# Designs tried in a protein design run: peptides against a protein of PDB entry 8OXM. Part 21

Target 1, 371 residues: chain A of PDB entry 8OXM
Amino acid sequence: FKAEFRLAGGVNLPKIIDCVGSDGKERRQLVKGRDDLRQDAVMQQVFQMCNTLLQRNTETRKRKLTICTYKVVPLSQRSGVLEWCTGTVPIGEFLVNNEDGAHKRYRPNDFSAFQCQKKMMEVQKKSFEEKYEVFMDVCQNFQPVFRYFCMEKFLDPAIWFEKRLAYTRSVATSSIVGYILGLGDRHVQNILINEQSAELVHIDLGVAFEQGKILPTPETVPFRLTRDIVDGMGITGVEGVFRRCCEKTMEVMRNSQETLLTIVEVLLYDPLFDWTMNPLKALYLQQRPEDETELHPTLNADDQECKRNLSDIDQSFNKVAERVLMRLQEKLKGVEEGTVLSVGGQVNLLIQQAIDPKNLSRLFPGWKAWV

## One batch from the design tools (peptide; made by RFdiffusion4, then SolubleMPNN)

Design b1_p9_5_s1 (from b1_p9_5, 5 letters changed)
Fold by OpenDDE base, seed 3:
Structure b1_p9_5_s1 (fold): chain B 371 residues (1-371), chain A 9 residues (1-9)
Amino acid sequence: as target 1 above (371 residues)
Amino acid sequence: YSDDFLYTS
């Protein structure tokens, strides 16, 4: 290991360490000291299995449809080592986090990222109608710029076109696989883009099996397909390559239903895999800036009421696990809202749900649905 | 710690 470390940023201040292997190659690792990496490790194994299924099918293999994975070594419930995805950047860092973010550079007369967030926070407790109106005003005054990512990184037109296709395929594969697994918390910091491949890397996999729907502000979209995500696909948007790659991914997932159900069943009943949403995790994910001041340590809530009988906890857990398995089986059969859909019909419904401004306007402001 | 465990498995 080198004696120096770098900070990757973010609330948990993960440390980037450089190590030299016995092969003489330098490799980067991310050390997290406050996150439970067990869920990330399990979800990476599920993604590797999905990739194996996608590589067996000739049509998905020809399209190179894969979900990007990274190595996870959990050391404890609160510490572990991640493979650092060298040459990746959070999409939020490129778009909005830096003083020189792409929105500020390409759209200097639009609302700032801070103004957009402030406007959406002001209506957070308002009606769905008021949220929708303010979201539409924000969207009108904050136009997408993510097309410029590939244009900045890939100056050769043939390379640029190939990388834009790689990006579109990566969004399609990760969106459908993420929907099947019920992956949530897809905010702009939890999605990295590789600066060399233009492929997405999904991180922080702690909201799975639709547990994002039971948050205090429930998730209303199946995956992130916001205006900037669509803008990165270029002039065709969600049509053509993206739609076809979603359909081919969904076809492979539906044709692999028995394998997917068996593996998810084993994971849901693994006592080492805590996938359920808890109140502390929900509070952490949707913490309000106003709530930072009132965390008086007076949650000496008596440990007495959390002695729900072990039997009642187990029965409640089993009912939630059964409901997750039933919903997964429905998705893999193409059952949406009690109707059996074709692969094309199901993919179309999911795309429409993900791009609907009414669904996007209802999301937690920290998710940044206008980006 | 074997480099194989971290990088090649």
Scores: peptide ipSAE 0.000, ipTM 0.427, DockQ to the pose 0.023
Fold by OpenDDE base, seed 4:
Structure b1_p9_5_s1 (fold): chain B 371 residues (1-371), chain A 9 residues (1-9)
Amino acid sequence: as target 1 above (371 residues)
Amino acid sequence: YSDDFLYTS
């Protein structure tokens, strides 16, 4: 270990440390404190299994369809070591950094990221109609700019085209696998882009198995496919390469139903893997500025009544796990809204749901669905 | 605003 460390920023102040391996190679590590990395570690293993399935299929292998993974070493329930994703930037930092974000640089006359957030926060408790109207106003005055990421990083036209294609394939693969695993929408800071490969790295996998649907503001999209995510694909948007890569990924997932069900079943019943949404986690993920006043820690709720019979907790947990498995089986059969869809029909439905401004306008404003 | 998930400095 080098004697120096850097702060990565963020609420938990993770430490970037440089390690020299026994091989003499320097490796950056991220040390997280006060965070449970077990879910991230499990999800990385699931992604590796999905990657193995994708590499076995000729059509997905030829397209190089993979989810980027990172090494996670949980040290405790509240600490671990991550492989630092060197040469990556959060898409949110590139897009909406306060000082030099791409929106400010390329669209200086548009609304600021702060103005957009403020407008959407003002309607957070309003009707779906009012949310939709304000979301459309925000979108009109906050035009997508993520196309400029590849243009800035890849000056050679042939390289630029290849990297834009790599990006599009990465979004497609992560979107479909993310849907199957129920990752839902992803905060813009929890999606990294590799500055060399243009591939996405999904981090902080604390919401899985559709647990985003039970948040105080439920998720309304199957994955993040916001306007900037689409803009990064270039002029074809969701059509052509993205759609075909989604279909080929979905085909592999559906054809691997038994394997995926078996894996997820083992994980759902693993007593070391807490995938369930708890109220504190829900509050952390969707903390409202207004709710700061009433969190007086009345920690004085007597320990007595939390003796809910272990049997009733276990029965409630088992019923949640069974529902997750049933929904996973439905997804892998192409059952959507009680109808069996073809791979193309299912992928089309998911794309339409993900890009629908009505669904996007209903998301938690903190997740910045206009970005 | 505390909406800054893990990476906001």
Scores: peptide ipSAE 0.009, ipTM 0.458, DockQ to the pose 0.219
Fold by OpenDDE base, seed 1:
Structure b1_p9_5_s1 (fold): chain B 371 residues (1-371), chain A 9 residues (1-9)
Amino acid sequence: as target 1 above (371 residues)
Amino acid sequence: YSDDFLYTS
C-alpha cells in the first residue's frame, strides 16, 4: 500500500488507496467503512453467472452482451475493499456537474440541475397530477445531452459509432438483468460509464429483489431508462439495437429459469446475506435535507430491542423470501400483471413502463428522473 | 447537498 490516500467524498469518506501487487502492478482500490459490502459482493457473483449464461448463448455472445463487474472483498459487516473503476465517471457527474456538466455546457439557457431538483422537491408531497405537470415542465426546459458523451470521447466517426453501439448494448443488458434481479431505478451517481469502452458499471447494489417498491416513495419503473440514458443511444433511441439486445438478454434469462431460481434461492436463505429493506436503510436512501437534523441522535439507539421473537421475524422473513422467489419465477415465465407475455411482449411492456413520464414523475426527486 | 453518491453517503 502507498502511504497516501485520496478521499472520494461523501458522508462515509471512502478512501482511494494505491496498492502495489506482488506482480509489481499498481492497482487503485476504494476502502469503504461503515457500509455493508456483502450485498454488492453477492450481486457481482450473480452478474458473473448472468455473464456466463450470456456467453454460452450464440446470439448474445455475437452481440457481446455483458454486464460489467468489479471486485468486491467484504472484510466485515461494515467494511470492505472495492476495485476502483479506473477510467470511469458517474453519468451524473458528466451530465449535471455544477462547474462543467454537459447540460450546462450544451444547454446553458435550460433550467439548472438545482432548479429542476427544487421544482420536483416542491411537489414531492403533492398529487400525481401535479407531479406529472411539473415533471413535464422540467423536461421541456431540461433537454437531453448524453449524446455528447460519445461525441466528446470518440472523435473518429467509425469508433464513435461502435462505442455508441457498445453503450446501447450495455444499457440493454444491465436493464434486463437488473429487472430480473429487481434492482429497479438507479441513482445517476450509481451508474458509472467507462470512458474507453462506453459500457456502464452499476455500483451500490443495496436495493435488490424489488425492495425499491417498499421505500417511502416506491419505485415505479423496472429500470432506469430516462431521457439522457435514451439520448446516449442516438437517433434510434429505444428502437432497433436496444430493443433487440433486451429481447435477446430476456430470452437467455427465461431459458435459464431453473439455474437463476436455484442461485437466488440459495442467496435469499443465506443468513449472512441481508437483502431485506429495513426502516433505517429506507430513510437513508430517501433522506430529505430537513431530515438530516433529526436522524443524527437516533442512529446510536441500541441494537438490543430488535431481539423480539426470532420466530415471528423468521416467519415474516420466510414469507418475504417466498414472495421474491414467486415474483422472480413469474418474471422468468413472462408473467406481467397476471398475463403471460412473449419475450417481445414482455420487453415492450418493460420499455413502455420505464419511459412513461407518469411513472418517472412519481419517483423520489433525489434520484433525478429528469436526467 | 449530499444527494449525489448514495454509495458515498
Scores: peptide ipSAE 0.009, ipTM 0.464, DockQ to the pose 0.182; fails the geometry check
Fold by OpenDDE base, seed 2:
Structure b1_p9_5_s1 (fold): chain B 371 residues (1-371), chain A 9 residues (1-9)
Amino acid sequence: as target 1 above (371 residues)
Amino acid sequence: YSDDFLYTS
């Protein structure tokens, strides 16, 4: 280890450390304190399995459909080492950085990211109608700019086109895999973009198996497909490449039902894998300060052994696990809202749900659904 | 990603 470290920023102030491996190579690592990285490690293994399934299928292999993975070494329930994704930036950092974000650079007369957040926070406790109206006003005055990411990074038109396709494929693969696994908390800081590949890296995998739906403000979208995410795909948006890549990913997932169910079943009953939503975690996720720079004291979940009767906890846990497995099986059968859909029908429904401004307006303001 | 990440002894 080098004696010096850098701060990566954000609430938990993760430390970027440079390590020399046994191979003599310097590697940058992210040391997170106060986070249980076991969930991230487990979800990375599931993503690797999904990648194996995608690589076995000729149609997904030809399209190079993969979810980007990173190495996670959990050290304790409150610490671990992540592979720092060198050459990645949070999409939020590119889009809505306070100093020089793409929205400020390309749309200087639009609302600031802060003004948008403030407007949505003011209506957070209001009706769905009031939230929708304010969300539409915010969206009208905060136009997407994520197309400029690939344009800034890739000056050659042929490379630019290839990277825009890589981005679109990465969004499609991660959206469908993320939906199958019920991945939540997909705010703009939890999605990195690789500045060389234009592929997405999903981080902070602590909301999985639809546990985002039991948050105080429930998640109302299957994945992040906001206006900036779509703008990065270029003029075709969600049509053509994105839709076809979603369909091919969904086809592989549905055809791998037994494998995916078996893996998820083992994980849901692993006593070392805390996937359940707890009130403290829910509070932490949805009481984010307006300024991402404010150190929220992680409420030490002191082991308040809420000695709920072990029997009642176990029965409650088992019923939640069973419900997760049943819902996963439904997704893998194409059952949506009690109806069996084709792959194309299911993907279409998910896209429509993800882009619906009524669903987006109902999200927690810290999710930044207008970005 | 190469297996080399575990080798920080």
Scores: peptide ipSAE 0.000, ipTM 0.426, DockQ to the pose 0.024

Design b1_p9_5_s2 (from b1_p9_5, 7 letters changed)
Fold by OpenDDE base, seed 5:
Structure b1_p9_5_s2 (fold): chain B 371 residues (1-371), chain A 9 residues (1-9)
Amino acid sequence: as target 1 above (371 residues)
Amino acid sequence: FSNDFLVNE
C-alpha cells in the first residue's frame, strides 16, 4: 500500500488508497468504514451470475448485454474494501454539478438544479396532485441534456454511435436485472457512467428486494428511466434498441427462474446477510441535507439487545423472506398486478411505470426524478 | 464490426 490516502466525499469519508499488487500493477481501492458492504458483495455475486446467464444465451451474448460489476471485500460488519471504478463519473456530477454541470452549460436559461430541488422540497408533504403539477412545471423548465455526454466524450461519429448503443444496452440490462432483484435507491449519485465505454455502473446496493417500497417516501418506479436517462439513448428513446434489449434480458431471466430463485433463497436465509430495511437506515436514506448537523446516532450496536423472543424474530424474518421469494417468482413468471404478461407486455408495463410523471413526482426529492 | 448489427436490431 502507498503511505498516502485521499478522502472521498460524503458522510462516512471513505479512504481512497493506492496499492501495488504482487503482479506489480497499481490498483486504486475505496476503503469504507461505518458501512456494511456484505449486501454490496452479495448483489455483485448475483450480478455476476446474471452475466453468466446472459453470456450463455446467443441473442444476449451477441448484443453484449452485461451489468457492470466491481469487486467488494467485506472486512467486518462495518468495514470493507471496494474496487475503484476508474474512469467513471456519477451521472449527477456530469448533469447537475453547480459549477460546470451539463444542464448549466447547455440550458443556462432553465431552472437551476437548486431551484428544481427547492420547488420539489416545498411540495414534499403536499397531495399527489400538487406534487404532479410542480413536477411538470420543473420538467418544462429543466430540459434533458444527457445526449451531450456521448457527444463530448466521443467526437468520431462511428465511435459516438457505438458508445450510444453500448449506453442504451447497459441501461436496458441493468434496469431489468435491477427490477428482478428489486434494486432501489437509484439516485443520480448511485449510478456511475464509464467515460470510455459509456456503460453504467450501479453502486451502493444497500436497497434491494423491493425494500425501497417501505421507505418513509416509498419508491414508485421499477428502475431509473428519467428524462436524462432516456435522452442519452438519442432520438429513438425507449423504442427500438432499449426495448429489445429489455425484452431479451427479461426472456433470459424468466427462462432462468429456477436458478435465480435457488440463489436468492440461499442469500435471503444466510444468517450473515441482513438485507432487511431497518428504521434507522430508512431515516438515513431520506434525511434532509439541512438536518445533517445533530443526528449522528453512534450506532452503538450494544443497546438493541431488546430480548424479543428469538423465535418471534425468526418467524417474522422467515415471513418477509417468503414474501420476497414469492414476489421474485411472480416477476419471473410475468405476473404483474395479478395478470400474467408476455415478455413484451411485462417490459412495456415496466417502461410505462418508470417514465410515468405521476410515479416520478411521488419519489423522494433527493432522488431527483426530474433529472 | 459495423454491418451485421444493423439488420436485426
Scores: peptide ipSAE 0.014, ipTM 0.393, DockQ to the pose 0.015; fails the geometry check
Fold by OpenDDE base, seed 2:
Structure b1_p9_5_s2 (fold): chain B 371 residues (1-371), chain A 9 residues (1-9)
Amino acid sequence: as target 1 above (371 residues)
Amino acid sequence: FSNDFLVNE
């Protein structure tokens, strides 16, 4: 380790450390404190297994369908080390950075990211009808620009086309696998894009197994397929490459049902892996001040050990785990809303749910569904 | 990771 560290910004002030390996290579790492990286580490292992399944299948291997993974080393229940995803940027940083974001650069007469957020915050406690109307007004005055990512990074037309294809495949693979695992909290900061490969890296995996549906503002979409995400695919949007890659990924997941259920079962019953949503985590995820204001909540969470009777905790946990496994099995059978769907029918339903402006308008404003 | 990525955690 180098003797010096840098602070990364943010509430938890993670430490950026540079490590020299036995191979003489420098490797940047992020040390998080006050954060439980065990869920991230577990979800990365599941993604590696999904990648193994995708590489075994000829159709998904030919399409190079993979989920980008990073190294996570939990050190304690409240600390760990992350691999620094060098050459990645949050999609939110590229799109909606206050100074030089792509929306400001390419659409200077549209609403600012702040204006969009403010409008959606003003209706957060309103009816679904009022949320929908304001969301549609925001969408009319905030047009997608994510096509410009590949255009800025890849000047050669052949490379540009290849990278746009890599992006579309990465979105498809991560969307379907993310849906199967019930991955939530897919806001624009939790999705990185690699500036060299155009592939997505999903980070902060702390909302899984549909636990996003039990948030104070429930998640209403199966994955992020917002207008900018679609714009990055180019003129065909969700039709063609994206849809076919979703279908091929879903085929492999459904055909790997036994393997996926066995892995998830082991994880759900691991006493070291708390995947359940607690009220404090739920509040934290949806009370995040999106405004840069220096509110240091010194939440001294005094460990009030609520000695809930061990028996009632265990029975409640087992019932939640069983429900998660049943829902995972339904997804892997193509059971949606009590109906058995074909792979194409299931993928179509998920795409329609993900792009529905009624579903998008109901999301927490911090999810930035207009981006 | 820009500074702003870590501000929203």
Scores: peptide ipSAE 0.000, ipTM 0.394, DockQ to the pose 0.094; fails the geometry check
Fold by OpenDDE base, seed 1:
Formats: structure tokens, C-alpha cells, sequence
Structure b1_p9_5_s2 (fold): chain B 371 residues (1-371), chain A 9 residues (1-9)
């Protein structure tokens, strides 16, 4: 390890370290403290299995359908080392950076990212109708610009076209795999884009198995498919390449039902893996900037030894695990809202749910559903 | 990343 480290910013102050391997190659790593990386490590293992299934199938292999993965090494229940995703940028940083964000550069007369957030925060406690109307006003005055990512990074027209297709395939694969695993909506800072491949890397996998539905503001979309995410696909949007890649990914997942259920079952019943949403984690994920003054950093997880009888905790945990497995089995059978759908019907429903401005308007404003 | 950014915005 080098003697120097950098801070990545944020409350947890993760440390960026450079390590020289036995091969003489320098490798950047992120050391995270005060956080449980076991869920990230588990989700990366499941993604690697999904990639193995996608590579075995001829149609998904020909389309180069993969979910990007990174190395995670948990060191304790509250610390670990992550591979630094070199050559990636958060999509939120590219889109809505206050200095050089693509919205500011390409749409200087639109609402600022701050104005959009303020408008949506003001209606957070209002009716669904009021949220929808303000969301539509925000969307009208904040037009998508993510098409410019590939245009800026890839000047050759043939390379540009290839990279836009790689992006579209990456969104499709991650959306369907993310839906099956119940990752839900993803904050714009938790989706990285590779500046060379145009592929997405999903980071901070602390919400899985539909636990986003039990947040104070519940998730209403199966995956993030916001206007900028769609704009990055170019003129065809969700049609053509994206839809076909979703269908082919879903086909492989459904045909691999037994394998996926067995793996997820082993993980859900691992006593060393807590995937459940606790109330403190739920509050922290949807904390308001105004609420920082009262939440003293004494979120010592130690003080809620609620002496619930171990038996009642275990019985409640097992019932939640069983419900997650049942819902996973339903998804892999194409059961949506009590109806069995074809792969095309299921994918169509999921796309419609993900792009519906009524669903998007109900999301937590901190997750920026207008971006 | 998300949790640290949600606090600073």
C-alpha cells in the first residue's frame, strides 16, 4: 500500500488507497468503514452467476449482455475494501454537477437541478395529484440531455453508434437483473457509467429483495428508467434494442429459475447475512438535509438490543425470507398482479411501470426521478 | 455513495 490516502467525501469518509500488487501494477481501492459490505459482496456474487447464465445462452452471448461487477472484500461487519471502478463517473455527476453538469451546459435556460429538487421537496408531503402536477412542470422545464454523454466521449460515428448500443444493452441487462433481485430504483450517484465502454456499474447495493417498498417513501418503479436514462439510448428510446435485450435477459432468468432460487435461498438463510431493512437504515436512506441537526451520530447499532425473544426475531425473519422467495418465484414464472404473463408481456409491463410519470412522481425526491 | 450524497445536497 502507498503511505498516502485520499478521502472520497461524504459522511463515512471512505479512504481511497493505492496498492502496488505483486505484479508491480498499481490498483486503486476504496476502504469503507462504518458500513456493512456483506450485502454488496453477496449481490456481486449473484451478478457473477447471472453473467454466467447470460454467457451460456447463445442469444444473450451474441448481444454481449452482462451486468458489470466489481470486487468486494468484507473485512468485518462494519468495514471492507472495494475495487475502485477506474474510468467511471456517476451519472448524477455527469448530468447534474453544479459547475459542469450536462443539464447546465446543454439546457442553460431550464430549471437548475436545485430548483427541481426544491419544487419536488415542497410537495413531498402533498397528495399524489399535487406531486404529479409539480413533477410534470419540473419535467417540462428540465429536458433530458444524457444523449450527449456518448457524443462527447465518442467522436467517431461508428464508435459512437457501437457505444450507444453497449449503453442500451447494459441498461437492459441491469434493469431486468435488478428487477429479479428487487434492487428497485437507484439513486443517480449509485449508477456509474464507464467512460470507455459506456456500460453501467451499479454500486451501493444496500437495498435489495424489494426492501425499497418498505421505505418511508416506498418505491413505485421496478428499476430506474428515467428520462435521461432513456435519452442515452438515442432516438429509439425504450423500443427496439432495449426492449429486445430486456426480453432476452428475462428469458434467460426465467429459464434459470431453479438455479436462481437455490442461490437466493442459501443467501437469505445465511445467518451472517442481514439483508432486511431496519428502521434506522430506512430513515438514513431517506433523510432530509434539514433533519441532520437532530440525528446525532450515535447511531450505534448497539443500543437497540430490543430483547425480543430470539425465537420471535427468527420466526419474523423466516417469514420475510419465505415471502421474498415466493415473490422471486412469481417474477421468474412471469406472475405479475396475479396474472401469468409471457416474457414480452412481463417486460412490457415493467417498462410501462418504470416510465410512468405517476410512478416517478411518487418516488423520494432525494433520488431525483426527473433526472 | 448515495447515502453520503443525499446528506450533502
Amino acid sequence: as target 1 above (371 residues)
Amino acid sequence: FSNDFLVNE
Scores: peptide ipSAE 0.015, ipTM 0.481, DockQ to the pose 0.231
Fold by OpenDDE base, seed 3:
Structure b1_p9_5_s2 (fold): chain B 371 residues (1-371), chain A 9 residues (1-9)
Amino acid sequence: as target 1 above (371 residues)
Amino acid sequence: FSNDFLVNE
């Protein structure tokens, strides 16, 4: 290891370390403290399995449909080492950085990212109708710019076209795989983009199996398909390449139902894997910027183990696990709202749900649904 | 921690 480390930023101040392998290659690693990486490690294993299924199918293999993965080594319940996603940037950093973000550069007369956040926070406790009206005003005055990512990074037109196609395929694959697994908390800092491949890397996999629906502000979309995500696909938007790649990914997932159910069942009943949403985690994920000042570190996690009888905890856990498995089986059968859909019908419903301004306007303001 | 776990790809 090199003697020096860097800080990655953020609340937990993860340490970036560089190591030299026996092969003489430098490898960057991220050391996280005060964070449970076991769920990230488990979800990466499920993504690797999904990639294996996608590589076995001729139609998905020809399209190079993959979900990007990274190595995770949990060291304890509160520490671990991550592979550093070298040459990636958070989509939020590219889009809405306060100094040089793409919205400020390309749309200087639009609302600032701060003005958009403030407007949506002011209506957070209001009706769905008031949230929708303010969301539409924000969207009108904050126009998408993510098309400029590929235009800035890829100056050759043939390379630009190939990378925009790689991006669209990556969004499609990760959206469908993420939906099947019930992946939540897809805010703009939890999605990285690779500056060389234009592929997405999903990080912080701590909200899975639809646990985002039980947050204080529930998640109302199956995946992130916001206006900037769509703008990155270019003129065709959600039509053509994106839709076809979603359909082919969903076809492989549905045809692999037994394998997916068996793997998720083993993971849900692993006593070392806590995937359930707890109240402290729910509060942390939906903290207000104003509440940063009063969190005295005195929540000893040890004191509020409510002595729920071990039997009542186990029965409640088993019922939640069974419900998750039943919902996963429904998704893999194409059962949506009690109706059996074709692959094309199911993918169409999911796209419509993900782009619906009524669903987007109901999300927690920290999710930044207008980006 | 043995370097081997990171090197076998």
Scores: peptide ipSAE 0.000, ipTM 0.392, DockQ to the pose 0.022

